# Peptides against a protein of PDB entry 3KDP, part 41

Target 1, 230 residues: chain A of PDB entry 3KDP
Amino acid sequence: PFLIFIIANIPLPLGTVTILCIDLGTDMVPAISLAYEQAESDIMKRQPRNPKTDKLVNEQLISMAYGQIGMIQALGGFFTYFVILAENGFLPIHLLGLRVNWDDRWINDVEDSYGQQWTYEQRKIVEFTCHTPFFVTIVVVQWADLVICKTRRNSVFQQGMKNKILIFGLFEETALAAFLSYCPGMGVALRMYPLKPTWWFCAFPYSLLIFVYDEVRKLIIRRRPGGWVE

## One batch from the design tools (peptide; made by RFdiffusion4, then SolubleMPNN)

Design b1_p12_1_s3 (from b1_p12_1, 12 letters changed)
Fold by OpenDDE base, seed 1:
Structure b1_p12_1_s3 (fold): chain B 230 residues (1-230), chain A 12 residues (1-12)
Amino acid sequence: as target 1 above (230 residues)
Amino acid sequence: DEVKKLLEKLAL
């Protein structure tokens, strides 16, 4: 989000405080829950990792996490961001280069794509209105990310959802996201303005895409062990 | 009620 904010000079899609809420709030319990996941049924048939040659974090894992899943997550967030801004009169093409004027408190006549003038305060309300749905989009996509992280090779349907701590983590992150989105005063305290409940569903296609993508990946690994997908 | 008022104001 921040890289695109700089490169495209668009209004800030996700605030720093909101990022901290993701990193320290919604992600911690889910990540810890993975330590309690049951071993895959075939783990004892695999050779032990060689700690000298086999990196715990390899290029394939980085590619999967950041290059594939992370990009889908970012696309989901940006989709939500662009939809909200478009509904408020700012088409995606109009946002390019707009940041300088958008963030200038002395410019109170920034035009949208339809020639409507926006004051600084109005623009900041719209910006902060984007932060919460972007955050919620990330949380909804993280549901799929957490679930796919349960296994390296086996399908989630083979592994099942027996990890009660992981299930608790999913509820915790969702409850925290709801609290941050709808608790009175969060707009002032965290610049997280409330969102329509329908915005939660905006991320579902991306969450499903991640889930299906990883299940297909795992299926390919099971059918073609030692392939480039592993 | 505050959330509803804010949502109405935001025209979301």
Scores: peptide ipSAE 0.005, ipTM 0.423, DockQ to the pose 0.076
Fold by OpenDDE base, seed 3:
Structure b1_p12_1_s3 (fold): chain B 230 residues (1-230), chain A 12 residues (1-12)
Amino acid sequence: as target 1 above (230 residues)
Amino acid sequence: DEVKKLLEKLAL
């Protein structure tokens, strides 16, 4: 989010506090839960990793985490962001380069795509209105990400959902996201304004896309061992 | 208000 904020000079899509809530709040318990996942059924058929030659974090893992899944997550968040701003009169094309004027508190006549003038305060309300839905979008996408991270090669349907700590993590991150979105004072404390319940569903297509994408990837790996997709 | 301002500065 921050890279696109700088490169495109758009209004801030996700606040720093909301990022901290993701990294320290919603993602921590789910990440820990993966340590308790059962081994894949074929794990004992694989040779142990050679600690001298085989890195724990390899190029394939980086490609999956940042190049594939991370990009789909970012697209989901930005989709939600652009929809909210468009509903408030700011079309995506109009947001390009707008940051400088948007963040200037002395400019109170920033025009939207329809010629309506927005005060600094009004602009900041709209910006902060984007932060909560973006945050929730990331949480909903993280459901799929957590589930796909259960296995490297086996389908989730083969592995099953037996990890009770992972299930707890999914509930915890969702409950925390709901708390941060709807608790009185969070708009003041975290700049997370209350979310319309409909915005929770905006991320579902992206969550489904991640899940389907990874299941297809795993299917390809199972059918063609040693392929470039592994 | 100060926490808000700090959060605003961090969000900028």
Scores: peptide ipSAE 0.006, ipTM 0.412, DockQ to the pose 0.031; fails the geometry check
Fold by OpenDDE base, seed 5:
Structure b1_p12_1_s3 (fold): chain B 230 residues (1-230), chain A 12 residues (1-12)
Amino acid sequence: as target 1 above (230 residues)
Amino acid sequence: DEVKKLLEKLAL
């Protein structure tokens, strides 16, 4: 999000405070819950890792985490961001290069795609209105990300949802996201304005995409061990 | 109620 903010000079899609709420708030309990996951049924049939040659963090893991899943998460957030701004009169093409004028408090006549003029205060309200739905979108897509992390090779349907700590983590992160989004004073304290409940559904296609993508990947691995997707 | 008031104020 921040990289695209700099390169495209668009209004800030996700604030630093919202990033901290993800990294320190919603992600901690879910991440810890994975330590309590049961071993996969075929783990003893796999060759052991060579600790001298095989890296724990390899190109394949980086590609999966950042290049594939991380990109789908980012796309989900940006989709929500662009939809909100478009509903407020700012089409995606009009946002390119707009940041300089958007962030200038002395410019009170920034025009949208339809010729409507926006004051600095109005622009900042819309910007901060985007931060919360972007954050919520990340949380919703993280549901799928956490579930797919239960296994490396087996389907989630083979593994099941027996990890009670993981289930608790899913509820905890969702409850925390709702608290941060709707608690009075969060707009002042965290610049997180409340969102319509309908915005929670904007991420569902991307969450489903992550889940389907990983299940297909795991299916290919099971059918063709040692392939490029493993 | 505060959420509703704020949503109304934000015209969302």
Scores: peptide ipSAE 0.015, ipTM 0.456, DockQ to the pose 0.073; fails the geometry check
Fold by OpenDDE base, seed 4:
Structure b1_p12_1_s3 (fold): chain B 230 residues (1-230), chain A 12 residues (1-12)
Amino acid sequence: as target 1 above (230 residues)
Amino acid sequence: DEVKKLLEKLAL
């Protein structure tokens, strides 16, 4: 989010505090829960990793995590961001380069895509209104991310949802996300204004896309061992 | 609650 904020000079899609809430709040318990995941049924049929040649973090893992899944996550967040701003009169094209004027507190006549003028306070309200749905979108996408991370090769349907700590993590992160989104005072404390419950569903297509993508990937790996997808 | 308070302090 911050990279696009800089490159495209758009209004800040996700606040720093909100990012910290993701990294330290919602993602921590789910990430730890993966340590308690059951071994894949075929793990003993695989050759052990050679610690001298096989890196824990290889280029392929980086490509998957950052290049593929991370990009889909970002797209989900930005989709929600653009929809909210569009509903408030700011079309995506109009947001390009708008940051400088948007963040200037002395400019109280920033025009939207329809010629309506927005005060600094009004602009910050709509910006902070975007932060919460972006955050929630990331959490919803993280559901799929966490689930796909359960296994490297086997389908989630083969592995099953037996990790109770992971299930707890999914509920915890969701409850925390709801708390941060709707608790009174969060608008002042965290600049997270409450969102309509319908915004939770905006991420579902992206969550499903991640899940389907990874299941297809795993299916290809199972059918073609030793392929470039592995 | 402590994490929340910490986050609130960080947001200030």
Scores: peptide ipSAE 0.008, ipTM 0.400, DockQ to the pose 0.039

Design b1_p12_1_s4 (from b1_p12_1, 12 letters changed)
Fold by OpenDDE base, seed 3:
Structure b1_p12_1_s4 (fold): chain B 230 residues (1-230), chain A 12 residues (1-12)
Amino acid sequence: as target 1 above (230 residues)
Amino acid sequence: EEIEKLLKELAE
């Protein structure tokens, strides 16, 4: 989010404090829960990792995490961001290069895509209105991400949802997201203005996409062992 | 309330 903010010079899509809430709040318990996942049925058929040659974090894992899944997550967040700004009169094309004027306190006549002028205060309100839905979008997409991380090769349907700690993690991150989104004072403290409940559903297509994508990938791996997708 | 306080401190 921050990279796109700088490169495209768009209004800040996700606040720094909100990012910290993701990193320290919503991600930790789910990540820890994966340590308690049951072994895949075929794990004992695999040779042990050679600690001298095989990296724990390999290029394939990085590619999956950042290059594929992470990209889909980012797209989901930005989709929500652009929808909110468009509903407030700022079409995506108009946001390109707008940051300089957007963040200038002395410019109180920034025009939206329809010629309406926005004061600095009004612009900051709509910016902060984007932060909470973006955050929630990430959490919703993380549901799918966590579930797909349960296994490398087996389908989730084969592995099942028996990890109670993982289930707890899903509830915890969701509860935290709801707390941060709706608790009084969060708008002032964290610049996370409350969101309409409908915004929770904006991420569902992306969550589903991640899930389907990974299940298809795993299916291909099972049918074609040693393929490039493994 | 304590969580809210901690969050407020993080926001500073």
Scores: peptide ipSAE 0.000, ipTM 0.316, DockQ to the pose 0.042
Fold by OpenDDE base, seed 4:
Structure b1_p12_1_s4 (fold): chain B 230 residues (1-230), chain A 12 residues (1-12)
Amino acid sequence: as target 1 above (230 residues)
Amino acid sequence: EEIEKLLKELAE
């Protein structure tokens, strides 16, 4: 998100505070819960990793984490961001290069796509209104991400949802996200303004996309062992 | 808030 903010010179889609809330808040317990996941049913049928040749973090893992799943997460967040700004009169094309004027407190007549003028305060309100839904979008997408991380090869339907700590983690991150989004004072403390509950559903297509994508990937791995997808 | 300010300044 921050890279796109710099490259495209758009209003800040996700604040540093919200990033910290993701990294230190909503993502920690779920990540820890994966350590308690049950072994896959076929794990003993796999050859042990060769510690001399097989890296713990390999190019495939990096590609999966950052190049695939991370990109889908980013797309989900940006989709929510663009929808909110469009609903407030700022079409995506109009946002390109707008950052400089957007962040200038002395410019109080920034025009939206429809010629409406926005004061600095109004612009910051809508910006911070975007941060919360972007954050929530990431959390909703993380549900799917966490679930797909349960296994490397087996389908989630084969593995099941037996990890109680993981289930707790999903509820915890959701509860924390709701708390951060709706607790009084969060707009001042974290610059996270409350969002309409309907915005929680904006990320669902992307969460589903991640889930379906990974299930298809795992299906391919199961049908074609030793392929490039593994 | 200060970190965000610094990051914005660096992004300019």
Scores: peptide ipSAE 0.000, ipTM 0.323, DockQ to the pose 0.022
Fold by OpenDDE base, seed 2:
Structure b1_p12_1_s4 (fold): chain B 230 residues (1-230), chain A 12 residues (1-12)
Amino acid sequence: as target 1 above (230 residues)
Amino acid sequence: EEIEKLLKELAE
């Protein structure tokens, strides 16, 4: 998100504080919960890894985590961001290069895509209105991400949801997201304005996409062991 | 806020 902010010079889609809330708040407990996940049923049938050649984190895993899943997460967030800005008169094309004028407090006549002039204060309200939905979108997508991370090969349906700590983590991150989104004062403290409950559903297609994608990937791995997909 | 400002300045 921040790279796109820099490269495209768009209004800030996700604040630094909000990013910290993701990294330190919503992701920590779920990530720890994965340490308590049950081993895959076939793990004992596999040859032990060679510590000299077989890295715990290989290029394929990095590619999957950051190159694929991370991009889908970002896409979900940006989708929400662009929808909100479009609803407020700023179409995606109009946002390109707008950051400089957007952040200038002395420019009070920034035009939207329809010729409406926006004051600095109005622009900042819209910007901060994007932060919470973007954050919530990430959390909702992380539900799927966490679940798919339970296994490398087995389907989630084969593995099951037996990890009580992981289940707790899902509830915890959701509760925290709700707290940060709706608790009085969060708009001032974290620049996270309350969002309509309907915005939570905007991320669901992306969560489903991640889930389906990973299940298909795992299915391919099971059918063709030793492929590049593993 | 200051960090965000700095980050924005670096992005320019």
Scores: peptide ipSAE 0.000, ipTM 0.318, DockQ to the pose 0.022
Fold by OpenDDE base, seed 5:
Structure b1_p12_1_s4 (fold): chain B 230 residues (1-230), chain A 12 residues (1-12)
Amino acid sequence: as target 1 above (230 residues)
Amino acid sequence: EEIEKLLKELAE
């Protein structure tokens, strides 16, 4: 998100506060819950890692985490961002290069795609209205991320959802996201303005995409061991 | 740096 903010000079899609809420708030309990996951059924049938040749963090892991899953997460967030701005009169093409004027408090006549003028205060309300749905989108996508991290090769359907701590983590991060989104004063304290409940559903296609993608990946690994997908 | 920025923004 920050790279696109700099390169495209668009209004800030995800604030620093929302990033901190993800890293310190919603992601902590889910991450800890993975320590309580049961071993995969075939773990003893796998060859051990060679500590001299096999890196713990390899190119395949980086590709999966940042090049694939991370890009789908970012795409989901940006989709939500562009939809909200478009509904408020700012089409995606019009946002390119707009940041300089958008962030200038002395410019009170920034025009949208339809010729409507926006004051600085109005623009910031819309921007902060985008931050919360972007945050919620990440949380919804993280549901899928957490579930797919339960296993490396086996399907989630083979592993099951028996980890009660992981289930608790999913509810905790969702409840925290709702609290941060709707609690009075969060707009002032965290610049997280409340969102319409319908925005929670905007991320569901991306969450499903991640889940399907990973299940297909794992299926390929099981059928063709030693491939580039492993 | 992000935390410092946040604290500065909250202080304003």
Scores: peptide ipSAE 0.000, ipTM 0.332, DockQ to the pose 0.026

Design b1_p12_2_s1 (from b1_p12_2, 9 letters changed)
Fold by OpenDDE base, seed 4:
Structure b1_p12_2_s1 (fold): chain B 230 residues (1-230), chain A 12 residues (1-12)
Amino acid sequence: as target 1 above (230 residues)
Amino acid sequence: LLEEILKKAEEL
């Protein structure tokens, strides 16, 4: 999010405080919960890891986590961001390079894509209105990400949802997201304005995409052991 | 930690 903010000079899609809430609030309990995930049903049938050659974190895992899943997650957040701004009169193309004028408190006549003028206060309300649903989008996408991280090879349907701590983590991050989104004062404290409940569904296609992608990947791994996808 | 973050955010 922040990289695209710098490169494209768009209004800030996700605040620094919101990023901290993701990294420290929503991600920690789920990540810890993965340490308690039950072994895959076939794990004992695999050859043991060679501690001299096999790394715990390999280039493939990094590529999957940061490259593939991270990109889909970012796309989900940006989709929500662009939809909200478009509904408020700012089309995606118009946002390119707009940051400089957007963040200038002395410019009170920034035009949207339809020629409507926006005061600094109005622009900041719209910006902070984007932060909350971007955050919620990340949380909803993280549901799928966490679920797919349960297993390396087995389908989620094969492994099942047996990790109670992981399930608790999913509820915790969702409850936290709801709290941060709807608690009075969060607009001032965290610059996260309340959103319509319908915005929670905006991320669902991306969450589903991640889930389907990983299930297909795992299916390929199961059918073609030793392939480049493994 | 979250409570501290929230408290600091309220002070901003």
Scores: peptide ipSAE 0.005, ipTM 0.317, DockQ to the pose 0.043
Fold by OpenDDE base, seed 1:
Structure b1_p12_2_s1 (fold): chain B 230 residues (1-230), chain A 12 residues (1-12)
Amino acid sequence: as target 1 above (230 residues)
Amino acid sequence: LLEEILKKAEEL
């Protein structure tokens, strides 16, 4: 998010507060829940890891997690951001380079793509209206991310959803997202303005994409052990 | 604690 914000000089798509809520609020319980995940049905059939040659987390896994999945997550968030701003009159092309004027409190006549003038306060309202859906988008995508992290090789359908702590984590992060989105005063306290419930669904295609992507990846690993996809 | 951290982060 920040890289595109800096490079494209667009209005801030995700605030620091929302980032902290992701990192410390929504991700913590899910991450702990993975420690209680049931072993894969075939784990004891594998040879023990060689501690000298086999890293616990290999470069391929890092590349997948931070490169591919992280990129899909970011794209999901930005998609939601651009849709909201477009619905408010700011087309994506118009946002390029707009940040300087957007963030200037003394400019109260920033025009949208349709020639409507926006005061600083109005601009900040719409910006903060983007922060919450971006956050929620990340949470919804994280559902898929957490579920796919249950197994390295086996399909989620083979492993199942038996970890009650993981299920609790999914509810916790969702409840936190709902609380931050709809609790009175969050707009003032956290700059997280309430969103329409329909915005929760904007992330679902991306969540599904991640899920399908990982299931296909795991399928390839099962069919072609030692491939570049592992 | 999170709220306090968040408030401080917003001040930056």
Scores: peptide ipSAE 0.006, ipTM 0.346, DockQ to the pose 0.034
Fold by OpenDDE base, seed 3:
Structure b1_p12_2_s1 (fold): chain B 230 residues (1-230), chain A 12 residues (1-12)
Amino acid sequence: as target 1 above (230 residues)
Amino acid sequence: LLEEILKKAEEL
């Protein structure tokens, strides 16, 4: 989020405090929960890892987690951001380079895509209105990410959802997202203004996309062992 | 490069 804010010079899509809430709040319990996941049904049929040559976390796993899934996650967040700003009169193309004037307190006549003038205060309200939905979008996408991380090869339908700690993690991150979105004072404390309930659904297509993508990937791995997709 | 940027962006 912050890199795109710098590179594209767009209004800030996600606040720093909100990022900390993701890193420390929503991600920790889910990540710990993966340590309690049951072994895949076929794990003992694989040769032991060579500790001298094979890393615990291979480059392929990192590339998939942070490259492919992370890209889809970021796209989900930015999609929600652009939708909200477009609903408030700022089309995506108009946001490019707008940051300089957007963040200037002395400019009170920044025009939107329809020629409406926005005061500094009005602009900051709409900016902070984007922070909460972006955060919630990340949480919704993380549901899929956490679920797909349960297995490397087996389908989630083969592995099942037996990890109670993982299920607890999904509820915890969702409850935290709801708390930060709707608790009084969060707008002042965290610059997270209340979220319209409909914005929770903006990320669902991306969450589904991640899930389907990983299930297809795992299916390919099962059908073609030793392929480049593994 | 894009993957590395995205990785760093997720870590921040």
Scores: peptide ipSAE 0.000, ipTM 0.290, DockQ to the pose 0.024
Fold by OpenDDE base, seed 2:
Structure b1_p12_2_s1 (fold): chain B 230 residues (1-230), chain A 12 residues (1-12)
Amino acid sequence: as target 1 above (230 residues)
Amino acid sequence: LLEEILKKAEEL
């Protein structure tokens, strides 16, 4: 998010405090919960791996999978950001290079894509209105990410949802997202303004995409053991 | 949403 903010000179899509809440709040408990995930049902049936060849391949595949998932997460967040700004009159093309004028307190006549003028205060309210749904979008996408990370090879449907700590992690990150989104004073304290419940659904297509992508990947691995996808 | 934003902006 921050890199695109710098490169495209768009209004800030995600606040620093919100990033810290992701990194320290929503990611930490789920990550710990994965350490308690039950081993895959087939793990004890696998032949001993060659530590020199199979480790390198596995690290590359994990890195690639996390890289791809991370890109889909970022796309989901940016999609929500662009939808909110478009609904408020700022089309994606108009946002390019707008940051300089957007962040200037002395400019109170920044025009949107429809010629409507926006004061500095109005612009900042819209910006901070984007921070919360971006955060929530990341959390909703993280549901899929956490669920798919339960296994390397087996389908989630084969592994099931037996890890109570993982389930707790999903509830914790969701509860934290709801707290940060709806608790009184969060707009002042964290610059996270309250979110309409409809914005929670903006991420669902991306969560589904991640889930389907990983299940297809795992299906290919199961059908073609030792393939380039493993 | 715009009306809500404008209302909030007036309250600041």
Scores: peptide ipSAE 0.007, ipTM 0.424, DockQ to the pose 0.055

